# Ledger of designs, part 32: peptides against a protein of PDB entry 6B4J

Target 1, 315 residues: chain A of PDB entry 6B4J
Amino acid sequence: DITMQWYQQLQDASMQCVLTFEGLTNSKDSQAKKIKMDLQKAATIPVSQISTIAGSKLKEIFDKIHSLLSGKPVQSGGRSVSVTLNPQGLDFVQYKLAEKFVKQGEEEVASHHEAAFPIAVVASGIWELHPRVGDLILAHLHKKCPYSVPFYPTFKEGMALEDYQRMLGYQVKDSKVEQQDNFLKRMSGMIRLYAAIIQLRWPYGNRQEIHPHGLNHGWRWLAQILNMEPLSDVTATLLFDFLEVCGNALMKQYQVQFWKMLILIKEDYFPRIEAITSSGQMGSFIRLKQFLEKCLQHKDIPVPKGFLTSSFWRS

## One batch from the design tools (peptide; made by RFdiffusion4, then SolubleMPNN)

Design b1_p12_1_s1 (from b1_p12_1, 6 letters changed)
Fold by OpenDDE base, seed 4:
Structure b1_p12_1_s1 (fold): chain B 315 residues (1-315), chain A 12 residues (1-12)
Amino acid sequence: as target 1 above (315 residues)
Amino acid sequence: DEALEILNNEPL
């Protein structure tokens, strides 16, 4: 399967990255530990500062991240920090930055759906300039949310149940599996972030260049989902999340083809979701139903709440 | 890639 090969290649690249900076992460030297902590803060704090407040602030955050990745010194915690402080510094920062973007999907976007857009536009712009960060974003995303690939992990003979649960994207702590509602909330946040990334371009970049991971991957994702058996509650939830965030962009890009896809979803795929939906899962099902019906009736998909406007960039 | 076929053709 080409999709699974792509998944594995990204995971392998991520693992190789970890091995490359293992010397920095495992060092007992006090200076190396200090550098590690400074680099980790420099990579992650700017991402945590991303907000919906002002485009000018978002530009400052972007410029800081880009400067750090470019080997320039940046101010972090009152100190000058550079990836040049250690030979593994760049690899470590790229990995931790990518991890943090996905974590903001998992945590911030999960709780505040509108946060997807400012995070995604920074991630997209950084990906355009630093392709390795983009690959690492995908690797982290795919590992935490296999439904973003998409694929459904299967139980293998001899596998521990907890390991299978982790492969499915559940958090397992102290032999306790995460509650389904919290799981779906985290998956939703990551899918929404992904759906935002594939449609957004950094407005101060070279717009003549092709998006490094654009709407064609959104179409691919939908096509792959439709070719899979639906998973109870998960498929209805994430399909809604995806279409709510990027459906308007897909509609504008693919026009008649998109509407044919949406009809196929309603007429052929939606009954398959219904067939596996229990009475306790009707919330996600009804939400998807109402969304599809409204979009088809109005022949329009609304611009998602929190979408960045020209007024945001002038603030 | 089946997804590319869908991009170029009518959705199956």
Scores: peptide ipSAE 0.026, ipTM 0.715, DockQ to the pose 0.208
Fold by OpenDDE base, seed 2:
Structure b1_p12_1_s1 (fold): chain B 315 residues (1-315), chain A 12 residues (1-12)
Amino acid sequence: as target 1 above (315 residues)
Amino acid sequence: DEALEILNNEPL
């Protein structure tokens, strides 16, 4: 399966990255530990500062991240920090930065859906300049949310139930699995972030270049989802999240072909979702239903709430 | 499978 090969290649690359900087991460040396912590803060704090407030602030954050990845010194925690402080510094920073972007999907976007857009536009712009960060974003995203690939992890004989639950994307702490609502909330945040990344370009970049992971991957994702049996609650939730965030962009890009896909979703795939939906899962199902019906009735998909406007970039 | 056809005919 080509999709599974791609998944595995990204996971292998991510694993190799971790091995590459293990000397920095496992060092007992006090200076190496200090460098590690400084680099980790320099990589992650700017991402946590991303907000919907002002385009100028977003540009400052982008420029800081790009400077760090370019080997330039940046101010972090009142100190000058550079990836050149350790030979494994760049690999470590790229990994931690990518991890942090996905974590913002998992946490911030999960709670505030509109936060997807400012995070995604920075992630997209960084990915354009630093492709390895993009691959690591995908690797982290796919590991935390297999549904972003998409694939459904299978239980294998001899596997511990907790390990299977973790493969499905659940958090398991103290032998307690995460509640389904919290799980879906985190998955929603990551899917919404992904759906935003694939449609957004950093406005101060070279817009003549092809998007490194553009809307064609949105089409691929939808097509792959439709080729899979739906999962109860999961498919209805994430399909809604995806379409709400990138449906307008897909409609504009693919026009008639997108509407054919949307009709296919409504007429063929939606009944399959209905057939596996229990009475306790009707919330996600009804939201998807209402969304599809509204879009088909109006022959339009609304621009998602939080979409970045020209006025945002002038602020 | 119409979904497979959509996948195979992915617009560029």
Scores: peptide ipSAE 0.028, ipTM 0.722, DockQ to the pose 0.735
Fold by OpenDDE base, seed 5:
Structure b1_p12_1_s1 (fold): chain B 315 residues (1-315), chain A 12 residues (1-12)
Amino acid sequence: as target 1 above (315 residues)
Amino acid sequence: DEALEILNNEPL
């Protein structure tokens, strides 16, 4: 399976990255620990500062992240920080930055869906300039949300239930599995972030270049989902999240082909979702139903709430 | 099935 090979290649690359900077992460030296903490803060704090407030602030954040990845010194916590302070500094920063972008999907976007767009446009712009960060974003995303690949992890003989739950993307703490609503909320945030990344370009970059992971991956994702058996509650939830965020962009890009896809979802795939939907899961199902019916009736998918406008970039 | 062809072919 080509999709599973791609998944595994990204996971292997992510693992190799971790091994590359293990000397920095495992060092007992006080100076190395200081450098590690400074680099970690320099990589992650700017991402946490991303907001829907002003385009000018978003540009400052982007420029700071790009400067750090380019080997330039940046101010963090009142100190000058550079990836050149340690031979493993760049690999560590790329990994931690990618991890933080996915974490913002998992936490911030999960709670505030509109936050997907400012986070995604920064992530896309950084990915364009730093492809390795993009690969690491995918690796982190796929590991936390296998539905972003998409695939459904299978239970293997001899596997512990907790390990299977973790493979499915559940948090397991103190032998307690995460509640389904919290799980779906986190998965939704990550899918929404992904759906935003694949459609957004950093407006101050070289827009003549091809998107490093563009809407063609959105089409691929939909195609792969439709070729899979639906998973109870998960498929209805994430398919809605994906289409709400990137459906307008897919419609504009693929036009008639997109509408054929949407009809296929409504006529062929939606009954399969219905067949596995329990009475307690009707909320996600009804939400998807109403969305599809409205879009097909109006022959339009609305621009998602929080989509970045020209007024945002002038602020 | 025309629908399956759309799924198998990445749109250009």
Scores: peptide ipSAE 0.029, ipTM 0.720, DockQ to the pose 0.721
Fold by OpenDDE base, seed 1:
Structure b1_p12_1_s1 (fold): chain B 315 residues (1-315), chain A 12 residues (1-12)
Amino acid sequence: as target 1 above (315 residues)
Amino acid sequence: DEALEILNNEPL
């Protein structure tokens, strides 16, 4: 399976990255520990500062992240920090930055759906300039949300139940699995972030270049989902989240072909979702149904709430 | 099936 090969390649690259900077992470030296903490803060704090407030502030954050990844010194916590402070500094920063983007999907976007767009446009722009950060974003995303690939992890003989639950993307703490609502909320945030990344370009970059992970991956994702058996509650939830965020962009890009896919979802895939949906899970199904019915009736998919306008970039 | 063809063909 080509999709599973791609998944495994990204996971292998991510694991290799961790091994590359293990000397920095495992060091008992006080100076190495200080450098590690400074680099971790320099990589992650700017991402946490991303907001919908002003385009100018977003540009400052982008420029700071790009400067750090380019080997330039940046101010962090009142100190000058550079990836050149340690031979493993760049690999560590790339990994931690990518991890932080996915965490913002899991946490911030999960709670505030509009936050997907400013986070995604920075992530997309950084990915254009630093492809390895993009691969690491995918690796982190796929590991936390296998539905972003998409694939459904299978239980293997001899596997612990907790390990299987973690493979499915559940958090397991003190032998307690997270509640389904919290799980779906986190998965929704990550899918919404992904759906925003694949459609957004950094406006101050070289727009003549092809998007490093564009809307063609959105089409691929939908195609792969539709070729899979639906999962109870999960498929209806994430399909809605994806289409709400990138449906307008896919409609504009693929036009008639996209409408054929929406009809296929409504006519062929919906009955399969319905057949596995319990009465207690009808909320996600009804939400997807109402969204698709409205889109098909109006022959339009609305621009998602929080989409970055020209006025945002002038602020 | 035309539906399966749409899914297998990456839009050009």
Scores: peptide ipSAE 0.028, ipTM 0.719, DockQ to the pose 0.736

Design b1_p12_1_s2 (from b1_p12_1, 7 letters changed)
Fold by OpenDDE base, seed 5:
Structure b1_p12_1_s2 (fold): chain B 315 residues (1-315), chain A 12 residues (1-12)
Amino acid sequence: as target 1 above (315 residues)
Amino acid sequence: SEAKEILDNLPD
C-alpha cells in the first residue's frame, strides 16, 4: 500500500532525526543542557504565541521562526539563541518546531477551532521555506492521529491493549485510557489544523511556487477515507471537521469533481456510517448529515469561521 | 471503487 509506505517513510525519517540529535538531548554537560533548553524554547515559544489577534504579530512570529531555522541569532528568554550553538541544533529545532505545530492542533485548535488558521498559515509558510519541517510535521501528525494519513491501526496478536490504544491515538496515563470525548476533541483539532495547512499560503512568500502539501492531498485524504470502512463516531466526526475547514477551498479548486465527491459521500458512504452509528453517537452523525444536506441544497460550502481575511493581515 | 476513479481523475 503506497499510503502505508509513505507513512512508514515519514516515521523512519522522524526516528532518524531523533537519533541525529541524540548527542544534544542526552548530554550531561551543563553547557549542552543550557543550549538544548534555549533552543527548545526558541523553537516552541513563538508557536505558542500565535493568535488570531493581529496579522502584524503573526508576521513577527513567522520571521522569528524563519530566522532561527536560517541559522540567525534570535532573542529568546532574554538570550541570543542560534542553531549554530551546537552541530545538532538545527535538527533538534526542526523536530521540536514540527512537534509543537502538531501539539497546537492537538491542544489549542481542539479547544478553539478558529486557531487552526493562524497556526496553519505559519506552518505552511515555514514548510515552504523548510521542507524538512513539513515532513516532520506530517510524521508527528500521522503518529498522533493515524486518521490524518488516513489509516485505522489494527490490533496485532500479542499486542498489549494499551499499546493498541496508543496506536489509535489515545493517551494512556497510569493504565487509564483517555475518555472518548477528549480523544475525539484532540483528533478533531489535528484534522482541522491539517485541513487548514493544505489550503493556506503564507501571504509574504513567493506565491508562484507550488504549495508543498496542497489541496491535492486533501482530495487524496477524502478518496482514501471513502475507500475505507467507516469507524464508529471517528469517521463522522473527522469527515465533518475536514469538510468544514477545507470544503470551501476544495469546492473552489475542484468544482464539478468536488460535487461528485460530495454526492458520493452522501449517497454511498453516509449510509455506511449510519449503519455503524449507535444511538449514543448520533450527535456527530447528525452534525455531518446536516452539513452535507445544507451544502448540497445550497450548492455551496461556507467559508469556515476564523478564515483569515485581508483585514487580519492589515492589523 | 468510485472513490478510486475520482482520485485517479484528480485535476492538475
Scores: peptide ipSAE 0.031, ipTM 0.749, DockQ to the pose 0.632
Fold by OpenDDE base, seed 2:
Structure b1_p12_1_s2 (fold): chain B 315 residues (1-315), chain A 12 residues (1-12)
Amino acid sequence: as target 1 above (315 residues)
Amino acid sequence: SEAKEILDNLPD
């Protein structure tokens, strides 16, 4: 399976990255520990500062991240920090930055759906300039949300139940599995972030370049989902999340073909979702139903709430 | 699958 090969390749690359900076992360040297912490803060704090408030602030954050990745010194915590402080600094920063973007999906976007857009546009712009960060974003995303690939992890003989639950994307702490609502909320956030990334370009970049991971991957994701058996509650939730965020962009890009896809979802795939939906899972099902019906009736998919406008970039 | 067919017919 080509999709699974791609998944595995990204995971392998991510694992190799971790091994590459192991010397930095495992060092007992006080200076190395200090450098590690400074680099970690420099990589992650700017991402946490991303907000919907002003385009100018977003540009400052972008420039800071880009400067750090470019080997330039940046101010963090009142200190000058550079990836050149350690031979493994760049790999470490790229990994932690990518991890943080995905974490903002599972935390910030999960709670505030509109936050997907400013995070995504920065992530997209950084990905354009730093492809390795993009690959690591995918690796982190795929590991935390296998449904972003998409695939459904299977239980293997001899596997511990907790390990299987983790593979499915659940958090397991102190032998307690995450509640389903929290799980779906985190998965939704990550899918929404992904759906935003694939449609957004950094407006101050070279627009003549091809999007490093564009809407064609959105189409691929939809097609792959439709080729899979639906998973109870998960498929309805994430399909809605995906379409709400990038459906308008897909409609504009693929036009008639998009509508054919949407009809296929409504007529052929949706009944399969319905067949596996229990009474306790009707919320996600109903939301998807209403969304599809509204879109088909109006022959339009609304621009998602929080979509960045020209006025945002002038602020 | 119909989905695969749609994928294969994506406009460039």
Scores: peptide ipSAE 0.032, ipTM 0.749, DockQ to the pose 0.530
Fold by OpenDDE base, seed 1:
Structure b1_p12_1_s2 (fold): chain B 315 residues (1-315), chain A 12 residues (1-12)
Amino acid sequence: as target 1 above (315 residues)
Amino acid sequence: SEAKEILDNLPD
């Protein structure tokens, strides 16, 4: 399976990255520990500062991240920090930056759906300039949310139940699996972030270049989902999240083909979701139903709430 | 599947 090969390749690259900077992370030297902490803060704090407030602030954050990744010194925590402070500094920063983008999906976007767009446009712009960061974003995203690939992890003989639950994307602490609502909330945030990334371009970059991971991957994702058996509650939730965020962009890009896909979802795939939906899971099902019916009736998908306008970039 | 056909006919 080409999709599983791609998944495994990204996971292997991510694992290799971790091994590359292991010397920095495992060092007992006080200076190395300080450098690690400074680099981690420099990589992650700017991402946490991303907001919907002003385009100018977003540009400052982008420029800071790009400068750090380019080997330039940046101010962080009142100190000058550079990836050149350690031979493994760049690999470490790229990994931690990518991890932080995905973490903003599972935490910030999960709670505030509109936050997907400013985070995604920065991530997309950084990915364009730093492809390795993009690959690491995918690796982190796929590991935390296998449904973003998409695939459903299978239970293997001899596997511990907790390990299987973690493979499915659940958090397991003290032998307690997270509640389904919290799980779906986190998965929703990550899918929404992904759906935003694939459609957004950094407006101050070279727009003549092809998007490094564009809407064609959104089409691929939908097609792959439709070729899979639906998963109870999960498929209805994430399909809605994806279409709400990038459906308008897909409609504009693929026109008639998009509507054929949407009809296929409504007529062929939606009944399969219904067949596996319990009475306690009707919320996600009803939400998807209403969305599909509204879109098909109006022959339009609304621009998602929080989509960045020209006025945002002038602020 | 019809979904696969749609995938195969993605506009370049």
Scores: peptide ipSAE 0.031, ipTM 0.745, DockQ to the pose 0.613
Fold by OpenDDE base, seed 4:
Structure b1_p12_1_s2 (fold): chain B 315 residues (1-315), chain A 12 residues (1-12)
Amino acid sequence: as target 1 above (315 residues)
Amino acid sequence: SEAKEILDNLPD
């Protein structure tokens, strides 16, 4: 399976990255610990500062992240910080940065869907300049949300239930599994972030270059989902999230082909979702239904709420 | 599947 091979390759690359900077992370030396903490803050704080308020501020954040990844010193916590402070510094920063982007999907976007767009445009722009960060974003995303690949993890013989739950993307703490609503909320946030990344380009980059992980991956994602059996509640939720965020962009890019896909979703795939939907899961089902019906009726997919406008970039 | 066929017919 090509999809699973891709998944595994990204996970292997992520694991190798962790091994590469293990010396930095496991060091008992006080100076190494200080450098680690400074680098971690320098990588993660700018991402947490991303907001929907002003394009100028977003540019400053982008420039700071790019400077850090480029080996330039940046100010963080009142100190000058550079990845050159340690031989493993760059690998560590790339990993932690990618992890933080996905975490913002999991937390911030999950709570505020509109936050997907400013986070995604920075992530896309950084990915364009730093492909390894992009691969690590995918690795973190796929690990936390296997539905972003997409695949549905299966229970294997001899597997502990908790390990299976973790593979499905559930958080398990103190032998307590995460509540379904919280799980779906986190998955939604990550899918929405992904759907935003694949359609957005950093406006100050070289627009003549091909998107490093563009809308073709969105099309692939949809095609793969449609070729899979639906999962109860999950498929309806995430399919809606994905289409709400990137459906307009897919429509503009693929035009007639997109509408053929949307009709296929409504006529062939949606009944399969309905067949596995329980009465307690009707919320996600109804939301997807209403979205599909509205889009097909109007022959349009609305621009998602929070989409970055020209006025945002002039702010 | 029809989905795969649609995928294969993506405009370049």
Scores: peptide ipSAE 0.031, ipTM 0.750, DockQ to the pose 0.531

Design b1_p12_1_s3 (from b1_p12_1, 7 letters changed)
Fold by OpenDDE base, seed 1:
Structure b1_p12_1_s3 (fold): chain B 315 residues (1-315), chain A 12 residues (1-12)
Amino acid sequence: as target 1 above (315 residues)
Amino acid sequence: DEAKEILDNIPE
């Protein structure tokens, strides 16, 4: 399967990256430890500072991340930090940066859906300039949220239940599995971030270039989801999240063809979701149903709340 | 069928 091959390739690249910088991460040398911590902070703090407050501040954050990835010194924690401080510094920073973007989906976007857009536009812009960061974003995203691929991990003979639960994206701590509501909240945040990334371009870049991971991947994701058997609660939740964030963009891009897909979802796929939906899971199903019915009735998908406008970039 | 076409093809 081509999708699984792609997934595995990205995971292999991510694992290889970790192996590449193992010398930095495993070093007992005090200076190496200091460099590691400085690089980690330099990579992650700017991402945590992303907000909807002002476009000018977002540009400053972008420029700082880009400078770091370009081998230029940046100020972090009152120190000058550069990836050139260690031969493995660039690989480490790229990995940690990508990880942090996905964590912001998992945490910040999960709690504040509007945060998807400023995070995504920075991630997209960095991806254009640094393709390896993009691949690592996908690798981290796919590992934490297999539904972003999409695929459904299967239980294998001899597998521990906890390992299977982790493969499904659940957090397992002290032999206790994460509650379903918290799980879905985290998955929703990551899917929303992904849906934002595939539609957004950094406005100060070379816009003549093709988006490195654009709306065609949104179509692919939808098509793959529809070719799979739905999962209880998960499919209805994430399909809604995805369409709420990027449905308007897909509509504008693919027009009549996209409406045909929405009709297919409503007429052919919805009954399959309904068939596996228990009475306690009707909330997600009803939400998706109402969204699709409204969109089909009005022949429009609204621009998502938090979408970045021209006024944002002038601030 | 149209459904198969949608699911099997990514539009340009």
Scores: peptide ipSAE 0.044, ipTM 0.786, DockQ to the pose 0.735
Fold by OpenDDE base, seed 5:
Structure b1_p12_1_s3 (fold): chain B 315 residues (1-315), chain A 12 residues (1-12)
Amino acid sequence: as target 1 above (315 residues)
Amino acid sequence: DEAKEILDNIPE
C-alpha cells in the first residue's frame, strides 16, 4: 500500500534523525548539555509564542526560527544560540521544531481552534524553506495521529492493549488510558492544524513556488478516508474538523470536482458513518450532518473562523 | 464510475 509505505518512510527518516543527534542528547558533558538545552529552547519557545494577536509579531517569530535553521545566531534566554555550536545541532533543532509544531496542534489548537491558522502559516513558511522540517512535521503528526495519514492501526496478535492504544494515538499513563473526549480533542487539534498547513502560504516568501505540501494532499486525505471503513466517532469528528478548516479552500481550488466529492461524502459515505454511530456518539454525527447539509444547501463552505486576513498582516 | 474517478484522481 502506497500510503503505508509513505508513512513508514517518514517514520524511518524521523528515527534516523534521532540516531544522528543521539550524541548530543545522550552526552554527559556539561557543555553539551547546556548546548542541548539552549538549542531546544531556541527551537521551541518561538513556536509557543505564536498567537493571533499581530502579524508583525508572527513575522518576528518566523524570522527568528528561520535564522536559527540557517545557522545564524539567535538570542534565546539571554544567550546567543546557534546550531553551529554542535555538529548535530541542526538535526536536533529541526526535529524539536517539527515536534513542537505538532505539539501545538495537539494542545493549543485542540483548546483554541482559531490558533491553527497562525501556527500553520509559520509551519508552512518554514517548510517551504526547510523541507526536512516539513518531513519531520509529517512524521510527528502521523505518529501521534495516524488518522492524519490516514490509516487505522490494527490490533496484532500478542500485542499489549496499552501498545495498541498508543498506536491509535491514545495517551496511556500509569496504566490508565486517556478519556475518549480528551483523545478526540487532541486528534481534532492535529487534524485542524494539518488542514490549515496544506492551504496556507507564508505571505513574505516566494509564492510563485508550489506549496511543498498543498491542497492536493487534502484531496488525497479525503479520498483515502472515503476508501476506508469509518471508525466510530473518530471519522465523523475528524472529517468535520478537516472540512470546516479546509473545505472552503478545497471548494475554491477544485470547484465542481470538490462538490462531487462532497456529494459522494453525503450520499455514499455518510450512511456508512450513521450505521456505526451509537446513540452516545450522536453529537459528532449530527454536527457533521448539519455541516454537510448546510454546505450543500447553500452551495458554499464558509471561511473558517480564525482565517488570517489582510488586516492581520497589517497589524 | 464517478466515485472511482474522484478517489483515483488527485487534482493538481
Scores: peptide ipSAE 0.044, ipTM 0.790, DockQ to the pose 0.719
Fold by OpenDDE base, seed 4:
Structure b1_p12_1_s3 (fold): chain B 315 residues (1-315), chain A 12 residues (1-12)
Amino acid sequence: as target 1 above (315 residues)
Amino acid sequence: DEAKEILDNIPE
């Protein structure tokens, strides 16, 4: 399966990255530990500062991240920090930055859906300039949310139940599996972030270039989902999340073809979701149903709440 | 088959 090969290649690249900076992470040297901590903060703090408040602030954050990745010194915690402080510094920062973007999907976007857009536009812009960060974003995203690939992990003979649960994206702590509602909330956040990334371009970049991971991947994602048997509660939830965030962009890009896809979802795929939906899972199902019906009736998909406007960039 | 066409042809 070409999709699974792609998944594995990204995971392998991520693992190789970890091995590359293992010397930095495992060092007992006091100076190396200090550098590691400084680099980690420099990579992650700017991402945590992303907000919906002002475009000017977002630009400052972007410039800081880009400067760091470019080998320039940046101020972090009152100190000058550079990836040149250690030979493994760049690999470490790229990995931690990518990890933090996905974590913001998992946490911030999960709780505040509108936060997807400012995070995504920075991630997209950084990805355009630093392709390795983009690959690492995908690797982290795919590992935490296999439904973003998409694929449904299968239980293999001899596998521990906890390991299977982790493969499915559940958090397991002290032999306790995460509650379903929290699981779906985290998955939703990551899917929404992904759906935002594939449609957004950094406005101060070279717009003549093709998006490094654009809307064609959104179409791919939908096509792959439709080729799979639906998973109870998960498929209805994430399909809604995806379409709510990027449906308008897909509609504008693919026009008649997109509407054919949406009709296919309603007429062929939706009944399959219904067939596996229990009475306790009707909430996600009904939400998807109402969304599809409204969009098809009005022949329009609304711009998602939190979408960045021209006024945002002037602030 | 319209479904097959949609699923097999990813627009650029």
Scores: peptide ipSAE 0.051, ipTM 0.805, DockQ to the pose 0.731
Fold by OpenDDE base, seed 2:
Structure b1_p12_1_s3 (fold): chain B 315 residues (1-315), chain A 12 residues (1-12)
Amino acid sequence: as target 1 above (315 residues)
Amino acid sequence: DEAKEILDNIPE
């Protein structure tokens, strides 16, 4: 399976990255620990500062992240920080930065869906300039949300139930599994972030270049989802999230072909979702139903709330 | 056939 090979390659690359900077992360030396913490803060704080308020602030954040990844010193916590402070600094920063982007999907976007767009446009722009960060974003995303690949992890003989639950994307703390609503909320945030990344380009970059992970991957994701049996509650939730965020972009890009896809979803795939939907899961199902019906009726998919406009970039 | 075509062919 090509999809699983791709997944595994990204996971392997991510694992190798971790091994590469293990000297920095496992060091008992006080200076190394300080450098690690400074680099971690420099990589993650700018991402946490991303907001929907002003395009100018977003540009400043982007420039800071790009400068850090380019080996330039940046100010963080009142100190000058550079990836050159340690031979493993760049690998560490790339990994932590990618991790933080996905975490913002998991946390910020999960709670505030409109936050997907400013985070995604920065992530996309950084990915364009730093492909390794993009690969690591995918690796982190895929690990936390296998549905972003998409694939459904299978229980293997001899596997602990908790490990299987973690593979499915659940958080397990103190032998307690995350509540389904919280799980779906986190998965939704990550899918929404992904759906935003694949459609957005950093406006101050080289627009002539091809998107490093563009809308063709959105089509791929939909195609793969439709080739899989739906999962109870999960498929309806994430399919809605995905279409709400990038449906308009896919419609504009693929036009008639996208509408064929949407009809296929409504006529063929949606009944399969219905068949596995319990009475307690009707919320996600109904939302997807209403969305599909509205889009097909109006022959339009609305621009998602929070989509960045020209006025945002002038602020 | 149309469904298969859509699923098997990713537009550029």
Scores: peptide ipSAE 0.034, ipTM 0.751, DockQ to the pose 0.749

